# Ledger of designs, part 194: peptides against a protein of PDB entry 6RGO

Target 1, 392 residues: chain A of PDB entry 6RGO
Amino acid sequence: MALKLLGFNQDATCFSVISSNKGVTIYNCDPFGKCFELEKSTSNDEELDFLVEMLFSTSLIAVVDKTIGASKRKKLKIVNTKRKATICELTFPHEIMDVIMNRKIICVVLKSDQIFVYDISCMKLLRTIDVRGEKLKSTSKFRNSEAVGDIGVRVSLSTDNNSILCYSSYSKSDKENAPLNDIVVFDALKCIQINVLPAVHQSNIVCIACSPDGMLMATASEKGTIIRVFKTIDTENDEPILVNEFRRGSRPSRISEMKFNHDNTLLACVGESDTIHIFALPVTTTEADANEDDTLQQSSHSLSSSINGLQYISKGLANRFGKIIVSKIPTQSQQRHVAYIKIPENAKYRIGFPKDTTNTIHICGEDGNYLVYSIPRNEVGPCTLVKSNTFD

## One batch from the design tools (peptide; made by RFdiffusion4, then SolubleMPNN)

Design b2_p15_4_s3 (from b2_p15_4, 8 letters changed)
Fold by OpenDDE base, seed 4:
Structure b2_p15_4_s3 (fold): chain B 392 residues (1-392), chain A 15 residues (1-15)
Amino acid sequence: as target 1 above (392 residues)
Amino acid sequence: SVEDLIAEAMKEKMS
């Protein structure tokens, strides 16, 4: 049967799949098994398409039926999986492209490049962000609604309660064809824009990941060769802080998903390539306020490879329009993966980082494999398979 | 209310 992956929840305790014959199935990771099924509403041999976002290990899911012919592509259902009941339904003016949530916020991305921000507790609309409208205020020309191809507004939300929303925005270039290569950092609770990272790539951003704490953001363009990691909030001299620049590969390949682990020490990426790449991030020594107490000797053998290369985005040549050109880290200074997983080239995979095991990654494939890997910390090499399960 | 139903659904599944 054709499986379509919907992905992991925020803590990688569950993942969601579409089975062409059954509809949506949610699997629990440990113990492995089906925890929810949503049957297809139609007997038709139509290709099933859904968005399903699960809130951690809760009974709350957001569901969008995107199946062809279904007038439901504009409808968000909030469902209690334990009760098998719809709590509420929201209807949008345009097709829903993405849904993301944490314990505080739901963000709904529309084909119109609008982001609707809701308080999850009551489903009250807090903000409508009009990414096109913001562009139009900066650029005098209405772009015709050319077919929004596979490139739209991308979003990522912190999994914590701070609810830092990162989204791709249109560059303030006077060019009619301004790419989606700016990032806006937005406090989704306060509904305030807190930072703007201009022109973080030369082409459209196709993948964004926010760290669980919202302090870091990873970005990838259509080329998918370079991943950039920025601080979300912190700036130096009103300039964005580039923490890392990673090289995924030499050949262009689309990145479909990126995720940070729980402690911001690892960034994983997956996409159209035969390889999941895992990159090491510098340990941000949060100055833990030295409150004295309890003695648990976690022997952090910090391999302090002092990669002191915090290359600030030097003022690259300010082009005539005052745009910060992200200085490319020299290709020799671009970090490679520290670990990898080989996957079938033709199988789409999704990734998740469990909360309790920062050196473990969960992956699932359209090949019906759910796999748990251990990530090496002391050596560069393949991840070790720890657990495997199959699903249908 | 919708709020009560959401608050119920937001309870973690007891393992």
Scores: peptide ipSAE 0.644, ipTM 0.942, DockQ to the pose 0.639
Fold by OpenDDE base, seed 1:
Structure b2_p15_4_s3 (fold): chain B 392 residues (1-392), chain A 15 residues (1-15)
Amino acid sequence: as target 1 above (392 residues)
Amino acid sequence: SVEDLIAEAMKEKMS
């Protein structure tokens, strides 16, 4: 059967899939099994498309029916899975492209490059962010909306209550074709812009991940060869702090998803390549914990030798147009993966990090495999398969 | 209310 992956929830306790015959199914990871099913409303042989965002291990889901020909692509349903009941329905002026949530906030991304920010507790609108409107204030030229390619606003939200929203924005350029290569960091609770990271890639950003605590952000462009990790809030000399630059590969390949683990020690990425890559992050010791015992320092030192320190984004060559482009870290300073998982060619996979096991990763494939891998701590190498299940 | 129904749905499934 054709499966389409929707992904894991925030803590990787559940994942969602579309089955062509059944509709949306949510699986529990442990114990493995179906925990919810949303039947297709139509007997038509139309390719089903849905957005489903699940709030952790709760009964709260956000659902959008994106099926071609469906009049519902502008409708967000908030559903209680235990009751099998719609709590509320919101209608938007444009097609819904993405939905992300935590315990405080729902963000709805529209095809219009608008982000609607809601208080989840009452579904009240807190903010509308118009990513195009910010561009139009800088550039009098209407982009003809016809280049609705695969390039839209990307978002990521912290899974904590701080609700740090990272989104891609259009770089300020007099060029009609300004890329989506800026990042805005936004406090979704206070509805304030915290930071702007200009030109973090040369091309459009296609993938963003926020850390669970909202302190870190990973970005990848259409090339998917380099992943950059930044601090979200902290700046140095009013410039963005680049924490890491990772090399996924030398060949261009789209990254579809990135995730941090719950302690910000690992970043995983998946996409169109035959390999899930896992990168080690330096432990950001907050200065406060520097007073506890010397004994734990010895184990962290062995991985630290290849962590060339916090590379300040050296003042990028101010190209003649005043744009600070993030200077490429020299290829020799680009870190590689510490671990990897081989996946079948042409199989789409999604990734999740469970909360209770920092060295474990959950993956699921459109091939119907749900797999649990152990991540090596001290050695660069393949992950070890710990558990496997199949779904249809 | 919608708020009460959301608050109910936001309860974690006890295993």
Scores: peptide ipSAE 0.641, ipTM 0.942, DockQ to the pose 0.628
Fold by OpenDDE base, seed 2:
Formats: sequence, structure tokens, C-alpha cells
Structure b2_p15_4_s3 (fold): chain B 392 residues (1-392), chain A 15 residues (1-15)
Amino acid sequence: as target 1 above (392 residues)
Amino acid sequence: SVEDLIAEAMKEKMS
């Protein structure tokens, strides 16, 4: 049977799958088992396509039926899984491309490069973000959906209540084919733009991850060879702060998903390659805890491998247009993974970090495997398989 | 209301 992965919820307690015969199934991770099923509404042999976003371990899901021929690609359903009931339905002017949520906000990304931001508590529209801006509306030559691959606006939302929204935006080049290589950081609650990171890659951004607290953001381009991690809010001399530059590989390979763990110490990435990569982040000591008592010199030999995070102050070559291009960190100073998982090349995988175990990663594959791995702490190497389950 | 139904659905499943 063809399985299609929808992914994990925010805390990796559940994951969602499309089964060609059953429709949407949501699995609980621990104890492992089915917790919800959404039956196929059509008897047709059409390939099922859905968006399903779950709100943590709740009964709230957002569902979009994207199945071909379905007049439902523009409809967002908010469903209570416990009641098996639709709470409300919203209809959009364009096809829904993505849905992301936390406890405060739901964001809906349209094929029109619009982001609709809602207060989840009442489903009131807070903001419509037009990523193309007014000037590019006139050149709505429908990107012939055939030739321009799955290049659209990418979004990520902090899982906390601060609701920091990061999204890809078009560079201010007068070229009709401006890349989606700028990032906007947006307070989704206040509806205020906080920051703009210009030209973070040379090509379109295809993957974004926001940290749970919204303080960090990871980005990858279509090449997927380099991952950059930035501060979202903080700037140095009005310049974006590059915290890390990671090398996934030398060969181009699309990254489909990235996630931070809950304490911002790890970044995982998965995609079209046979390898999930896990990178270590420097512990940003928040200066705030400096005031409490001096006494417990527990000599935890934290092997602070002084990864001299070379603060590459990107001497941004101010190009002729005043855009700071993040200088390429020399290939020799690019950090590699600290851990990895080998996966089948032909199976799409999704990743999740559980809240309570910062050194554990959940993965699931279209091969029907749900796997729990332990991440090595003190060595560079493979992750250790801890649990395995199969699903259909 | 829609708000009441959302508030009900947003209750965590006590594991």
C-alpha cells in the first residue's frame, strides 16, 4: 500500500499518515497505536492527498483535503478528533499549500504566496501577509505549475506562546524571477514585522525551521548543502547574527524538514538523502541567570569542546544594492553533523523531537517504520535505535 | 460557540 507521511505534531507525541485504502491515520507514539482515523470520503482510485496539522496532544486538528478533483483544496476544516466532528470550515480564494499552528495562532499558506494568520481560539483573522507585495500582483503569470517545481513561500512558527513566524520572501531584485531567499521574522500575535534577513541563500529557500522559543531559525536552499542558523530577533549593528553554518553534504540534495530540539541544543535535518543529520548548537547562555548563588561548583566536566563559534562577522560585501550577502564561511570551518541516522533512499522520512528527552529523536518513514533513536552526547557517530514499531 | 468547541478540543488528552 502507498503510505504518505504528513509528519509529527509539535512535541512528537503523535504522527499522521495517509494510507491509500484507509485515508488519514494518526498514531500515538507512546504507547504506540492508532488514536484517530479519517475515512476516505471518495470511492475513487484517486491518490489521496491531505494536509493534517495536529495541535500537540490535543483533540484539535486542521485538515485540508488536497485530493485531485476534490473541490476541497481551498477548504480548511478544524476538527475535534475525540468528537469526530468539524468545529468550523474556512474557504480560501486559492489552494492551501501549508498549515502551521501553535496554542495561539494558526497560519494558512496559499498558492498565491499569501499567509493568513488567525487567532486559533476564535478563528478570527489577525493578518493577511502578501509575500509578493502589491507590485508583483500584476505579473501573475501563473507560474506554469509544471516547470517551476514546489517553490513557494515556506513558513515556520515557534511552538511557544510568543508565536514567532518565520517566512521566506522575494528578494528586492527587479527581476521577474526574484528568488525566495529573504527571510521575514514576524510577531504573529502583535502582527508586527520584527526582522528581515536579506539573501540568506543564493537560491530559493525550500526549508525553514524556527526554534520552539522562536529565538533561532534554520534555513536551507534548493541545494541543501549548507544549513544556516540565525538569531531571529537579535541583531548586531543592525546586521543579522549568523550563529552557525552547517554542511549537510557536498552533493545537492533537497532538505524536506528541519527541526530544533526543545532546548535548542540540536538541529536535525531530513530529505531526499539516505541520511538524517543532527547538528549540535552552541548553548546560548541567556545572561539572565547570572545573578543566583555562586556555590554549587559541580565540576560537571562538560566537555565544552570550545567550538570556537567563529563569529564570522560576515563582512557583508555590500553589493551595489546595499544588500549584505552572508559571506560563505570557508568550507574548512563549516561544522559537520555530530550524529546521523541511515535511512532507505527511496523512503521519505519525517522527524520529531520529544519534549521530555532532548537526546532522543522520533522518525517515521513511508516504508511503514516508526523508529526512536538515542543521540550520542560525547562522540560523533551513528544514533542508536531504542524502539521500533511498524504501521500500515 | 465555535470558541467553546475550540477550547474543548484544545484540552490535552491526559495520558
Scores: peptide ipSAE 0.639, ipTM 0.942, DockQ to the pose 0.619
Fold by OpenDDE base, seed 3:
Structure b2_p15_4_s3 (fold): chain B 392 residues (1-392), chain A 15 residues (1-15)
Amino acid sequence: as target 1 above (392 residues)
Amino acid sequence: SVEDLIAEAMKEKMS
């Protein structure tokens, strides 16, 4: 049977799949088993396509049926899985491309490069973000972007109540083909733009992850060779907004998903490659006020590879040419993975970090495998398989 | 209301 992965919820307690014969199934991770099923509405052998976003371990899901007809692809259903009932339905002017949520907001991304931000509690529209802006509406004939298939606005949302929304935006280049290589950081609750990160990659951004607390974001371009991690907020201390640059690989390969763990110590990525990569993030010790006393020299050899080589091009030039965030970081500053998981070639996998175990990763495959891995702490190497289950 | 139904659905599943 052809399985399609929809992904894990925010805390990796559940994952969603499309089964060609059954429709949408939600699995619980522990204890492993089916917790919800959405039956196929049509008896036809049509290829099922759905968006399903689940709110943590709740009974709230957002569902978009993309299988049949242009009208259904524009409808968002909010469903209670316990009641098996639709709470409400929203209709959009364009096809829904993505849906993300936390306990405060739902963001709906349209094929028109619009982001609709809702208060989840009442489904009231808070903001419409037009990523193309007013100027581009006049000249862009809707590219029949069927051929330029998968390049659209990418979004990620913090899983906390701060509700930091990161999205890809078009560069201000006068070129008719401006890449989606800017990032906007947006407070989705206050509906305020916090930051703009221009030209974070040379090509379109195809994957974004926000940290659970919204303080960090990770980006990958179409090349998928380099992952960059940024602070979402400019700190007063002239600290670099770019905190990490990771090398996934030497060969171009699309990254489909990235996730931070719950304490921002790990970043995982998955995509078209045979390898899930896990990177260690430097613990930003917020200097909690070190009250003087306890001299316990725990020689934690923090791998503070001193990024001494970032020549700050002085603030004065940055104002005239925009924030050059990505100076030529010497290739020497690129960190590799600290851990990895080998996955079957051509199998699509999704990743999730459980809340309670920061060194555990959940993965699921279109091959019908749900796998739990332990991440090594003290060595660079493979993850250890802890638990396996199968689903159909 | 829609709000009441959302608030009910947003309850964590008792494990």
Scores: peptide ipSAE 0.637, ipTM 0.942, DockQ to the pose 0.625

Design b2_p15_4_s4 (from b2_p15_4, 7 letters changed)
Fold by OpenDDE base, seed 5:
Formats: structure tokens, sequence, C-alpha cells
Structure b2_p15_4_s4 (fold): chain B 392 residues (1-392), chain A 15 residues (1-15)
């Protein structure tokens, strides 16, 4: 059957797929099995397309039927999976492009480059973010979405209750074709802009990942060769803090998804390449007051030795136009992956990090494979397959 | 109410 992957939930306890004949199926990861099925609303042999956002392992899902019919693509259904009932339905002025949620917030991204922020507890609208701003509304000739590929506003939301929303924004260049290469960091609960990271890439941002705690953000451009990790809230001299710059590869390849693990020690990326890459992040020792007591000498041989490469990014030449171009870290200081998984060529995969096992990664493919890998701690190399299941 | 149904759905695990 033709499968289309929707993705894992926030804690990788479930994943969702579209089956051509059935509609949306949700699988539980452990024990592995079908836990929910949403039948297609039409008997037609039309190509099924859905957005499904899960709320952890709860019975709450958000569903958009993107199958043929411009009216359905504007409708968000909130569904109780246990009752198999629609709780509420929201209709938007434009097609829904993405939906993301946590235990506090739902964000709905529209084709109009608007983000609607809702309180999930009552579905009350808290904020409408217009990423184009008022001035760009007049020059919005509908980007004929046919000719300019999947370049829209990208979003990521922290999985915690702080509800840090990171989204791509247009650079303030007076050019009609400004790239989506700025990032805005937004407190979705308070509805306050916290930070703006200008020109984090030279081209449009196509992938964003927020850490579970909202303290870190990873970004990738259309080139997908370099991944940058920034602090979301903290600034140094009113400038964005670049924590890491990772090299995925030398050849351009689209990154479709990135995720942090639960403790912000790992960043994984997947896309059109034959390889899932896993990068190690420096453990930010929060100076938690080391109160004296429990001297359990777990000899964590900290791989601390190789992080000598925090060369002060010397003030990059402010080019005459005041654009803070994040100075290209010299190619020699770009970190590579610490671990990898080989996947079939042309197979679309999704990734998830389970909460309780920080060195485990879940992956699923449109080839019908659900795979659990162990990530090596002390060596650069392949991940070890721990469990495999198939689905249809 | 919608709020009660939302609260129920957010509490209940998928079976």
Amino acid sequence: as target 1 above (392 residues)
Amino acid sequence: SVEEELAEAMKEKMS
C-alpha cells in the first residue's frame, strides 16, 4: 500500500501514518500496535492527504483533511480518539499548512503566512501573528504556490509548558523577494516576542526544531548542508548566541525534520539523504548548586576534550547594509555527526526521541518499517538496531 | 461543554 508518514508525537510513544485505503492510522510504539484509525471521509479513490498533530499519548488529536476540496483544507478538527468524536471544528480564511501543539498551546500555520495561537484548554484565540506584516499585504500577489515550491513559514514549539514558539520570518530587506531567513522566538502563553535572530541562513529556512525546554533551536536552510543551533532566549551583547554549527554533508539535500532528545544532548536530522545524522551537543552545565551529598562517582568519562573549538566568533565585518550575517564558522570548526543510521534511498523517514531513554531513537519509514536504534555514547559510528516492527 | 470534552481528551490515554 502507499504509506505517507505524518510523524511521531512529542515523546515518540506514538506515530501516525496515512494509508491509501483506510485514512489515518496511529500506532503505539511500545507495545507496538494500532491504537487508533480515522476512516477517510470520502469513498473516492482520491490521494489522501492529512495533517495530524498528536498530544503525547493522550486521546486529543488535531486533524486537517487536505484531500481534494479547498474547503476541507481550511478546517481544523479537534478529535477525541477514544470517543471517536469531534470535540470542535475551526474554519480558517486560508489553507492550513501546519499544526503544532503542546499541553497548553495549539499553533495553526496558514498559507497566508499567519500563525494562529490558541489556548488548547478552551480553543480560545490568544494571538494572530502576521509574519508578512501589514506592509507586505499590499504586495502579496498570491505567491502562486505552484511555482514557488514548499517555501512557507516554518514553526517549532517547545514540548514543555513554557510554550516557546520559534518561527521563520521575512528579513527586513525592502526586496519583494525577501527570504524567510530570520527567526522569531515567541512566548506563546504570554503572547510576547522574546527574541529575533536575523539572517541565520543565506536562503529560506526550511526546517526548525525547538528543544523540549525551549532553550535551544536548530535551523536548516534549503541547502541542508549546515545546521545551526542557537540559544532561543539568551543574547550576548544584543546578538544571537550560536551554540553549534554542524555539517550534515557537502552535497545539498533537503532536511525534512530535526529533533532534540529530551535532555538536549543530541540533535537528529532526517531528509532526502540515505542517512539520519545524530549530533552531540555540549552539555550546558547549568551551575546547579552542587550541594555536597551524594558522591556516587559515576565515572562519566566526559567526552569534554574535543570542545576546545569555541573560537570566539570575531565580530564579522558589518557589511555596509547593517545585516548581521552570522559569520560562516570556518569549515574546519564545523562538527560532524557522532552517530548515524543508514536508510533506504528515496524512503521518507520520520524521527522521534523517547523521553525515558535519551540514547535511543525511534524511526519510521514510508517503507512500512518502525525501527528502534541505540545511539553509541563513546564512539563515532553507526547506531545499533534494537527492535524492528512492520506496519501497513 | 467543549472545555470539559477537551479536558477529558487531554487526560485520557489512547487505548
Scores: peptide ipSAE 0.618, ipTM 0.945, DockQ to the pose 0.861
Fold by OpenDDE base, seed 4:
Structure b2_p15_4_s4 (fold): chain B 392 residues (1-392), chain A 15 residues (1-15)
Amino acid sequence: as target 1 above (392 residues)
Amino acid sequence: SVEEELAEAMKEKMS
């Protein structure tokens, strides 16, 4: 049967899939097994398409039926999986492209390049962000080019309660076809813009990941060769702080998903390539306020790999138009993966990091494999398969 | 209410 992956929840305790014959199935990762099924409402041999976002290990899911012929592409259902009941339904003016959530916020992305921000506790609208309207206000001449294909506003939300929303925005270029290559950092709770990272790539941003704490953001363009990691909130001289620039590969390949682990030490990426790449981030030494007391001798062999954190001050080459162009890290200084997983060619995979094991990654494939890998820390190499399960 | 049902659904499943 054709499986379509929907992805992991925020803590990688569950993942969701579409089975062409059954509808939506949610699997628990440990113990492995089906925890919820949503039967298809239609007897038609139509290709099933859904968005399903699960809130951690709760009974709350957001569901959008995007199946062809279903007049439901504009409808968000909030469902209690334990009760098998719809709590509420929201209708939007345009097709829903994406849904993300944490314990505080739901964000709904529309084909209109609008982001609707809701308080999850009551489903009240906090903000509508009009990414096109912001563009039009800045550049009066731009026709709303219909987003051709997969190029639209991308979003990522911190999994913590700070609810840092990162989204792609249109560059303030005088060119009719301004790319979606700016990033806005938004406090989704306060409904305020915190930061703007201009022109973080030369082409459209197709993937964004926010760290669980909302302090870091990873971006990839349609080229998928370079991943950039920025601080979300912090700036240096009102300029964006580029923390890392990673090289996924030399060949263009789309990145479909990126994830940080829970301690911001690893960034994983997956996409159209035969390889999941895992990159090491510099450990931000939080100055632990040295509160003296508790003696537990965890012999953390700090492998002090003196990664000289070259603070790449993004010398924003102000082009003739005063735009900060993120300085490219010299190709020799571009870090490669520290670990990798080989996956079947043309198999779509999704990734998740479990909360309790920062050196473990969960992956699932449209091939029906759920796999748990251990990530090597002391050497550059393949991840080790720890657990495997199959699903249908 | 919708808020009560949301609050119930947002409870973590005891493993």
Scores: peptide ipSAE 0.637, ipTM 0.946, DockQ to the pose 0.637
Fold by OpenDDE base, seed 1:
Structure b2_p15_4_s4 (fold): chain B 392 residues (1-392), chain A 15 residues (1-15)
Amino acid sequence: as target 1 above (392 residues)
Amino acid sequence: SVEEELAEAMKEKMS
């Protein structure tokens, strides 16, 4: 049977899949088992495509039927899984490309590069963001690139109540083909732009992850060789703060998903490669914890690998056009993974971090494997398989 | 109401 992965919920307590025979199934991770099924509405042998976003361990899901030929690709259904009932349905002017949510906000991304921001408590529209409209104020005719290219607006939302939305935007270049290589940081509750990170990659951004607290953002381009981590809100001299630059690999490979763990100490990435990479983030000491007493000399041998002072080379190479290009961290200063998981070639996997166990990662594959791995803390190496289950 | 049904659906499943 062909499986298509939809992914984990925010806390990795559940994951959703499309089964070609059954429709959408949601699995609980622990105890492992089916917790919801959405049956096929059609007996046709059409390849099923859905968006399903689950709100944590709740009974709230957002569902979009994206099946080819389905008249429903513009419809968002909010469903109570316990009641098996539709609470409400929203219809959009364009096809829905993505849906993300937290306990406060639903964001709906359209093929028109519009982001609709809703208050989840009442489904009232708070904001429409037109990512193209910001560029249309510059005289550049959008070429209708009829290339139904895999290039669209990418979004990530903080899982906390602060509801920090990060999205890819078009660079302000007079070039007809400006890439989606800027990032906008947006307060989804207040409906205000907080920050703009210009030209964070040379090519289109294809993957974004926001940290659970919204303080960090990871980005990857179409090349997927470099992952950059930025502060979302903080700036230094009105310039974006690059916290980390990670090397996933030397060969181009698309990154499909990235996630931070719940304490912002780890960043995982998955994609078309045979390897899930896990990177260690420096613990951002919030200045607040500096006042707890000096007494517990527990020699946590933090392998402070001497990150010799990465001088903030905040020397944005001002290109001849006054654009701050994020300076490439020298290849020698690029951090490698601290841990990895080998996955079957050509198997699509999704990742999730459970809340209660900061050193574990949940993964699921289109091969029908749900796997729990332990992440090594003190050494660079493979993750250890702790639990495995199969699904169909 | 839709708001009441949303609020009900947003309750975590008690384990």
Scores: peptide ipSAE 0.636, ipTM 0.946, DockQ to the pose 0.614
Fold by OpenDDE base, seed 2:
Structure b2_p15_4_s4 (fold): chain B 392 residues (1-392), chain A 15 residues (1-15)
Amino acid sequence: as target 1 above (392 residues)
Amino acid sequence: SVEEELAEAMKEKMS
């Protein structure tokens, strides 16, 4: 049977799948088992396609039926899974491409490069963000990009209540084919743009991850060879702060998902490659709490891997095509993974970090495997399989 | 109301 993965919820307590025969199924991770099913509304042999976003361990889901012919691709349903009832429906002018949420906000991304921001408590529209702006509306014929990966606006939302929204935006280049290589950082509650990171990659951004607290953001381009991690809010001399540059690989490979763990110590990535990569982040000690004298010598065996200080050589290479703020970190100083998981080459996987265990990762595959791995703390190497379950 | 139904759906499942 063809399975399609929808992904984990924000705390990796549940994951969602599309089964060709059953419709949408939500699995609980622990104890492992089915917790909700959305039956197929049509007996047609049409390939099912859905967006399903679950709000943590709640009974609230957002559902979009993207099945061909269903005429529902523009409709967002908010469903109570416990009651098996639709709470409300929203209809959009364009096809829904993505839906993200936290306890405060729902963001709906349209094929028109619009982001609709809602207060989740009442489904009131707070903001419409037009990523193309008014000037670019006229000339872009909807690329019938029959090209496999619809290059649209990418979004990520902090899982906390601060509701930091990161989204890809078009560079200010007068070229008809401006890449989606800028990032905007947006306070979704206040509806204020708080930062702009220009030209974070040379090509279109295809994956974004915001940290749970909204303080960090990871980005990957269509090349998927380099992952960059930035501070979202903080700037140095009005310039974006590049915290990390990671090398996933030398060969181009699309990254489909990235996730931070709950304490911002790890970044995982998955995609079209046979390998999930896990990177270590430097612990940003906030200098602020240094004043209270409580000498709890928690011997955090900080892995003093001598991360030779990434000298922020903010040598602005003002190359001819605008200030690419991205210091060319020499290829030799690019950090590699600290841990990895091998996965089947032909199976799509999704990743999630559980809240209670910072060194555990949940993964699920279109091969019907749900796997829990332990991440090594003191060595560079493979993750250890701790638990496995199968689903259909 | 829709707000009351949203508030009910947003309750975490007590494990």
Scores: peptide ipSAE 0.641, ipTM 0.948, DockQ to the pose 0.606

